# Peptides against a protein of PDB entry 6A30: the designs that were tried, part 151

Target 1, 150 residues: chain A of PDB entry 6A30
Amino acid sequence: AQDADNVLQPIMDLLDSNLTLFAKICEKTVLKRVLKELWKLVMNTMERTIVLPPLTDQTMIGTLLRKHGKGLEKGRVKLPSHSDGTQMIFNAAKELGQLSKLKDHMVREEAKSLTPKQCAVVELALDTIKQYFHAGGVGLKKTFLEKSPD

## One batch from the design tools (peptide; made by RFdiffusion4, then SolubleMPNN)

Design b2_p30_8_s2 (from b2_p30_8, 9 letters changed)
Fold by OpenDDE base, seed 1:
Structure b2_p30_8_s2 (fold): chain B 150 residues (1-150), chain A 30 residues (1-30)
Amino acid sequence: as target 1 above (150 residues)
Amino acid sequence: SAEVQPLVEKAKEIAEILKPKVEKIVKEVL
C-alpha cells in the first residue's frame, strides 16, 4: 500500500512541479512535447519499479530531478525571455529523451512475476496515470497513451 | 500561456482526485 504511494507520489509531485514550470514558459506545441517525454519517463519508471526493486529507482529519479529543481530556486524571478525559457525546456525535454533512450542500454533484470493482485494494482495505477496525462481531453490523446508500452 | 494553464490545472485536479483513489487501491492490494 504505502509502497505504491511512495512510488507514485514522488513521480506525481515531480510531474506537477515540472508541468507548472513548463506551463508558465511553453507554448502549447512545446508543452505537448514535454508531456510526451514525461509520459515516456513515467512509463519507464513504472516498468523499472515493477521489474526492479522499487526503492532504488525512486531514489535515482528523485535525485536526478531534485538536481534539476534546485537550479531554479536561487534566481530572482526574472521572467526568462521567451527564448531562454523555451531553450531550457528543450534542454529538459532532451534530457528526458536521453533518459528514455538510456533504458535501451540498461540490462533488464528478469521481470519479477507479479501476483494477480499486484497486476490489478499496476493496471489501475497505469489507468490513473493515463487519466492524468489525458487531463480530461486537454492533455495527451487517449490513442497515444494506449499505444505506449504498459 | 492561457491555453496551457487550464491543462495544468486539470492535470492537477485529476491528480488530486486520483491520488486518494490510488492510495485506497494500494492499501487494499499491497
Scores: peptide ipSAE 0.020, ipTM 0.460, DockQ to the pose 0.027
Fold by OpenDDE base, seed 4:
Structure b2_p30_8_s2 (fold): chain B 150 residues (1-150), chain A 30 residues (1-30)
Amino acid sequence: as target 1 above (150 residues)
Amino acid sequence: SAEVQPLVEKAKEIAEILKPKVEKIVKEVL
């Protein structure tokens, strides 16, 4: 649990501040639309960022963060290009309509495999984010959260 | 643990990617 919390903290800090604002300023219909956009954005970004680079490659992660840090000054971060194998996994996970399925594809590629602990943390993190967007039933519907973002 | 540190770093990357995009959404809603 603590490991998942540590992983989620950067994302949750961003979401908490903004969703609190949205809840205050948005009418219910607008809020729902905004939440859907945020959900899509979060999930799509997570898919790409978790898949590439491989989680085992600390050097590559560090390189990407450094590269993105230089781009952040412009308020824009470019996602890395996927290798053919990574793109195939990403596409397969997308076609399955669930980010949770991404881990199953990644486990099959030794060079990109998540450890069991990493898989558990990712799963818990995804569940927590889903619960957050569900917001006790006042947010997004569970059926929507179980679908792949378009 | 050290094993999840790569995930933490990825989460930081995600947050940084999301930040300007969320800010854009905020501006569109305001």
Scores: peptide ipSAE 0.420, ipTM 0.876, DockQ to the pose 0.843
Fold by OpenDDE base, seed 2:
Structure b2_p30_8_s2 (fold): chain B 150 residues (1-150), chain A 30 residues (1-30)
Amino acid sequence: as target 1 above (150 residues)
Amino acid sequence: SAEVQPLVEKAKEIAEILKPKVEKIVKEVL
């Protein structure tokens, strides 16, 4: 709990200051709209900052796929002659070698994944933020908060 | 815990990213 509080404190300080201001100056309908936008923004930013930094290699996969995708536009299907089969196996083995490096990179990125303790802290932090935005039923609906902004 | 320190730093980063975006929303609503 204390670990979750320490992680939440920077975010909560920002949210508390702004949400308190919004609650004072906004009509209920405007406030609800603002809360929805803030919720989406918080969740998307948390996802990008906590989950996507281990996925920075998806930009490598995306750049690899984009670099290989530029080669596939000239699909002149020349029937592979018998010698092209061996070259396809060699290219497939070379791609498997790159996939092994990608697997080693993914395993090394799995080493950058949140530890079970860190995951538990993040889950508790997310639940606390959900409760905060729900505000005892005055804020956002639980059903809205449980929907991933994906 | 030393294990949680990286998360605290990430939370600070999140707060810094959110701040200008929240301020923009405030200005659009006001």
Scores: peptide ipSAE 0.234, ipTM 0.795, DockQ to the pose 0.791
Fold by OpenDDE base, seed 3:
Structure b2_p30_8_s2 (fold): chain B 150 residues (1-150), chain A 30 residues (1-30)
Amino acid sequence: as target 1 above (150 residues)
Amino acid sequence: SAEVQPLVEKAKEIAEILKPKVEKIVKEVL
């Protein structure tokens, strides 16, 4: 349990801070959309990152971010200059979803096999994240969380 | 444990990847 908590902590610290902010600025329907995009992004990034070796250089993370950011801008529909705040949030949620494509840039080396303990920790971590996004039924639906993210 | 440390580092990488992008989106919405 403590090992899973240690693995989750960096992700949860980020999510807790930002989800609190999104809950304040988003209408309920928009918030649900943001949650879906964040869930897909986290799941897709974890799937790719857990199988591959960690990035040893912080400069590589910055390079991946920059490469992906250029891809995002190319697909960015020009925000209408007169979009209301709701439309801006929908576009922001869509942009967050596009970050899931960063997984394709993380393919560098052959997959290393996880130990049985590491597998158990990852499984527990994934279940905990699903429960977090479900939020006792006020968040995402269980049927959505049980599907493979695109 | 030392065996789980690589997973912790991967989680930190995920957080570092997401943080600047989320912050940028927030600033665009505010």
Scores: peptide ipSAE 0.398, ipTM 0.870, DockQ to the pose 0.638

Design b2_p30_8_s3 (from b2_p30_8, 12 letters changed)
Fold by OpenDDE base, seed 1:
Structure b2_p30_8_s3 (fold): chain B 150 residues (1-150), chain A 30 residues (1-30)
Amino acid sequence: as target 1 above (150 residues)
Amino acid sequence: SPEVQPLVDKAKEIAEILKPEVEKIVKEIL
């Protein structure tokens, strides 16, 4: 639990500072839309930063996120489309429920693979983020949070 | 745990990636 809290702290500090502002300035439907965009952004960024580095050059992911994040179309943050491989990894993570099992589907760069302990921490962190966005039922629906953010 | 430190570092990177995107959302809704 403490390890997951330490991993989440940098992300939660950012989210908490802004969500208070959003709740004050947004009406209910706008707030829900903003929460969906934030959920997608957080999940896709976590997937790319934590799960996908074994499949792609780590230096390219940060650059891709910075380059493609500039496209604001019609009130929606354009995230780069997941490659077919990225979508498969996310789906496998969802189906298997355990990041440790994703290790077998990742390109064997042993040096970039998560340890079993790290996988357990990430799983707990993801569950905590889902609970945060659900906010006791006043936030996003559980059925939405259990789907791919794509 | 020292084993978790790489994940903390990645979380800091995630936060830095998210900051400018959150600012864009703020500007859109104001």
Scores: peptide ipSAE 0.462, ipTM 0.888, DockQ to the pose 0.806
Fold by OpenDDE base, seed 3:
Structure b2_p30_8_s3 (fold): chain B 150 residues (1-150), chain A 30 residues (1-30)
Amino acid sequence: as target 1 above (150 residues)
Amino acid sequence: SPEVQPLVDKAKEIAEILKPEVEKIVKEIL
């Protein structure tokens, strides 16, 4: 849908530009590693921006950007430990992929939940991103994108 | 649609957050 394309466009423009560069400068093994890092980074960022803060406070996004804009120097976003980070990413991907269930959980708290349309757009966006990282089978494995690593 | 505009704005924010992190990855590889 045009709405999902509009939501994806800023992310896809960044990914496409950089993946083209990575494909030129990296061998296949290095490229897979970079793709895994990018996948983790994208999923973690989506979780923090869409899942954790309800859409209620547009001001919180501006405040997060303003707080992080000054603090972005030193703080390597310690991705939680490889195990915890992978589990969080899996949870983020699962939560973003199951926004219908997330809505049922969020309806209990007065937090302005995503509208049904917004949920559908995010689900479609997540699926598209997964497909992009899979790249017809030459990218990341489906099991890595859809399942918690054992 | 105005209903999805907040998501578009968040996507732009995500892209801006990711950009410097990607640049760090590039610098580590080069």
Scores: peptide ipSAE 0.458, ipTM 0.890, DockQ to the pose 0.786
Fold by OpenDDE base, seed 5:
Structure b2_p30_8_s3 (fold): chain B 150 residues (1-150), chain A 30 residues (1-30)
Amino acid sequence: as target 1 above (150 residues)
Amino acid sequence: SPEVQPLVDKAKEIAEILKPEVEKIVKEIL
């Protein structure tokens, strides 16, 4: 619907502009890592901004990337796969993937609950983003995109 | 719809948050 398109447009414009660049400059293994990090970043940011607005300082994502960027030796993009911060982003991305529980998280944090229409728009937006990262099967695996928190 | 305007505003905020993080990733790859 037009409403979902309006919500998606700012995010999709950013993703579209950069994925073309990544596809040109990245080797296959690097591209997969970049896509995973972007997925986590998008999901975490969406959760904090849409679902859990009261609990997140905007500074946390920027601080996580800054702290680990100093260890990049020439030639190997060592994405910090095992830092506490990456794990937190990964957990948040998993939690946001559980759309059925989205209502329960919103009720608990005294955040203004989304209306049913807003929930439907967010669900559609998340599905569209998943499809985008899957890229017809050449991107991230569905099992990765749909992974529930343990 | 006016009902989704808050979500549009949040989506713009998300995009602005993501932009510098994507630029950092690009710089790490180059």
Scores: peptide ipSAE 0.455, ipTM 0.887, DockQ to the pose 0.827
Fold by OpenDDE base, seed 4:
Structure b2_p30_8_s3 (fold): chain B 150 residues (1-150), chain A 30 residues (1-30)
Amino acid sequence: as target 1 above (150 residues)
Amino acid sequence: SPEVQPLVDKAKEIAEILKPEVEKIVKEIL
């Protein structure tokens, strides 16, 4: 729990500050639109930052380079640029929600996959974010949050 | 846990990515 909170804190601080503003200034329909846009943005960014890097050739290369003793520092995982081909936009929400299943496909490269603990933390973090966007029922619908943000 | 520190770092990165995008959204609404 504490680990998930630590992971979430930077994101939640941003969201909390802005959602309060949005709730005050937006009409209900506008608010929902904004929340959907934010949801998509958050999920896609999380996917690219947390989930996709281990699956990207760049991360493979980075791990290979690390194995070959080239001290490439903690390379800022460059978000893959808008190259069309990496648009296996796996359902960010589905992939993030299925990190356990992704683990089964990522088994062979231990150095690139999230540890079981990290996966559990990410899953908990995602659930918390979903709850946040649901906002007790005044936010996004649960059915929407369970779907791909794409 | 030190094991989750990389996730914390990634979360910070996510937040930094989101900030300007949120600001854009705000500007579109205001």
Scores: peptide ipSAE 0.459, ipTM 0.888, DockQ to the pose 0.836

Design b2_p30_8_s4 (from b2_p30_8, 13 letters changed)
Fold by OpenDDE base, seed 1:
Structure b2_p30_8_s4 (fold): chain B 150 residues (1-150), chain A 30 residues (1-30)
Amino acid sequence: as target 1 above (150 residues)
Amino acid sequence: SAETQPLVDKAKEIAKILKPKVEELVKKIL
């Protein structure tokens, strides 16, 4: 638990500073859309950084901005229902939640395999992030957070 | 632990990647 908290701290410090502001200024529907976009961005970034071969920060930022930036026009987050991006994000969330099975899907030649201890820490970290985005039921739905890609 | 330190370093990298995107969201909503 303590190791997972230490791993999450840099991410949580960033999210906590901004989500309190979002909760104050956004109406409920806008807030849910913002949370969905943040969830997608976090899961995608975690997959690429932890599971995939290290990319340069610039390459990762550019790829993330291109995939997730188009959904925010005129202060509204458009959720693509069945876009390749949504499927990729649900895949990332599933893969990070089942790292023991991820070895079989990491056909990606250069992916550094996590140790069993590191896998356990990442699984616990992912569960903590899911709980955070659920926010006692006022945030995202559990079914959305646990949805395996169709 | 020393074994989890690489994950902490990766988390810092994730935070660095997320920061400009979160700031962009703030600017669009305000």
Scores: peptide ipSAE 0.390, ipTM 0.863, DockQ to the pose 0.833
Fold by OpenDDE base, seed 5:
Structure b2_p30_8_s4 (fold): chain B 150 residues (1-150), chain A 30 residues (1-30)
Amino acid sequence: as target 1 above (150 residues)
Amino acid sequence: SAETQPLVDKAKEIAKILKPKVEELVKKIL
């Protein structure tokens, strides 16, 4: 729907520009890692901004990335693999993979309930982002994108 | 629509939050 496109456009413009760049400059293995981190970042930010009250520092992911940035050695980006912050981001990304989880978070946090139309738009937006990251099978695996929270 | 405008505003906020984080990620890869 036109409304969903309007909601998605600001995010997609950012993703399209950067993913095109990453695809050009990153080796396949590095690109997969970058895509995973971007997915987590997007999902975590969406959760905190749309569903949850701003209880946590929005800079946490940036700080995590900075703290573990040991530079590019031997053509490999060392991303955080097993930090508490990475796990938290990963969990948030899993939780946003399903509209039911989104609804549960809204109820739990006493957040303003979305209207049915707003829920449909958010669901469509999340699905579109998931499809974008999957990229017809050359991007992230469906099993990763649809993984439930632990 | 007026009903979805709050979501558009949130999407703009998300993009604003993501932009510097993505740029930081780029700096680590370059």
Scores: peptide ipSAE 0.403, ipTM 0.866, DockQ to the pose 0.806; fails the geometry check
Fold by OpenDDE base, seed 4:
Structure b2_p30_8_s4 (fold): chain B 150 residues (1-150), chain A 30 residues (1-30)
Amino acid sequence: as target 1 above (150 residues)
Amino acid sequence: SAETQPLVDKAKEIAKILKPKVEELVKKIL
């Protein structure tokens, strides 16, 4: 839970600051529209950013490569490029909310997949964001939040 | 944990990307 909170904090700080403002200045219908667009924006951005292989896997690859005697310098762990396979899986799934269904596919690409712990953190993070946008029922409908963002 | 730090870094990046886009969205809708 704490790890998920730490991961979410930067996003939540942004959302809290803006949504508090929107709730004050927007009529209910306008607010709902804003929330829908914001939801899409958040989900699309998360999809593109989180699907990038964990930097920890590069460290593991680096450790494996170092074990085989080729001194790859501790270069700044560049965010590994999307593997075509992982990207295809995410593109096929279309929904960040379906990330749990991707676990079996992600585990097979050890070098480019989230660890089980990272997956759990991401799932919890996504659920928390959904709950945030639902806002106890005054925000977006659950049925909308469970759909792929356009 | 160290294992989740990359996700924290990604979240910071997401927030950085979202901030100007949210501001733009507000300007379009309000």
Scores: peptide ipSAE 0.404, ipTM 0.864, DockQ to the pose 0.725
Fold by OpenDDE base, seed 3:
Structure b2_p30_8_s4 (fold): chain B 150 residues (1-150), chain A 30 residues (1-30)
Amino acid sequence: as target 1 above (150 residues)
Amino acid sequence: SAETQPLVDKAKEIAKILKPKVEELVKKIL
């Protein structure tokens, strides 16, 4: 439990600070939309960071940010068209539904696999984050959090 | 524990990645 809390603390500190701000500035319908975007962002980032081998070099964080950042030059941040953003979310979500399968796939690659204890901590961390976004029923629906976001 | 320290480090990295993206979302809403 303490290990999971230590892993969650940096993420929760960020979420708590920003959710407090969002609750103050957003109307209820806008808040739900923001929560959905935050959920997707958190899940995508967790998946990439857990599935990808620890980036030994600072250069790969920069390249992952830069490969997604090359769309930054032309001034209209076209939000990736509903299709591309949905497909990246669909892929991230299909991959998040594969986090249960990632437990099975991470067992196979010997050298970079999470230990059983690390897997248990990650599972507990994910459940805690789901509960946080559900917020006793006033946040996101359980069915939305449990579905691999298509 | 020493075994979970890599996960703590990853969580710090996640928070670092998320921070500017959340700030961007705030700017879009304001």
Scores: peptide ipSAE 0.400, ipTM 0.867, DockQ to the pose 0.789

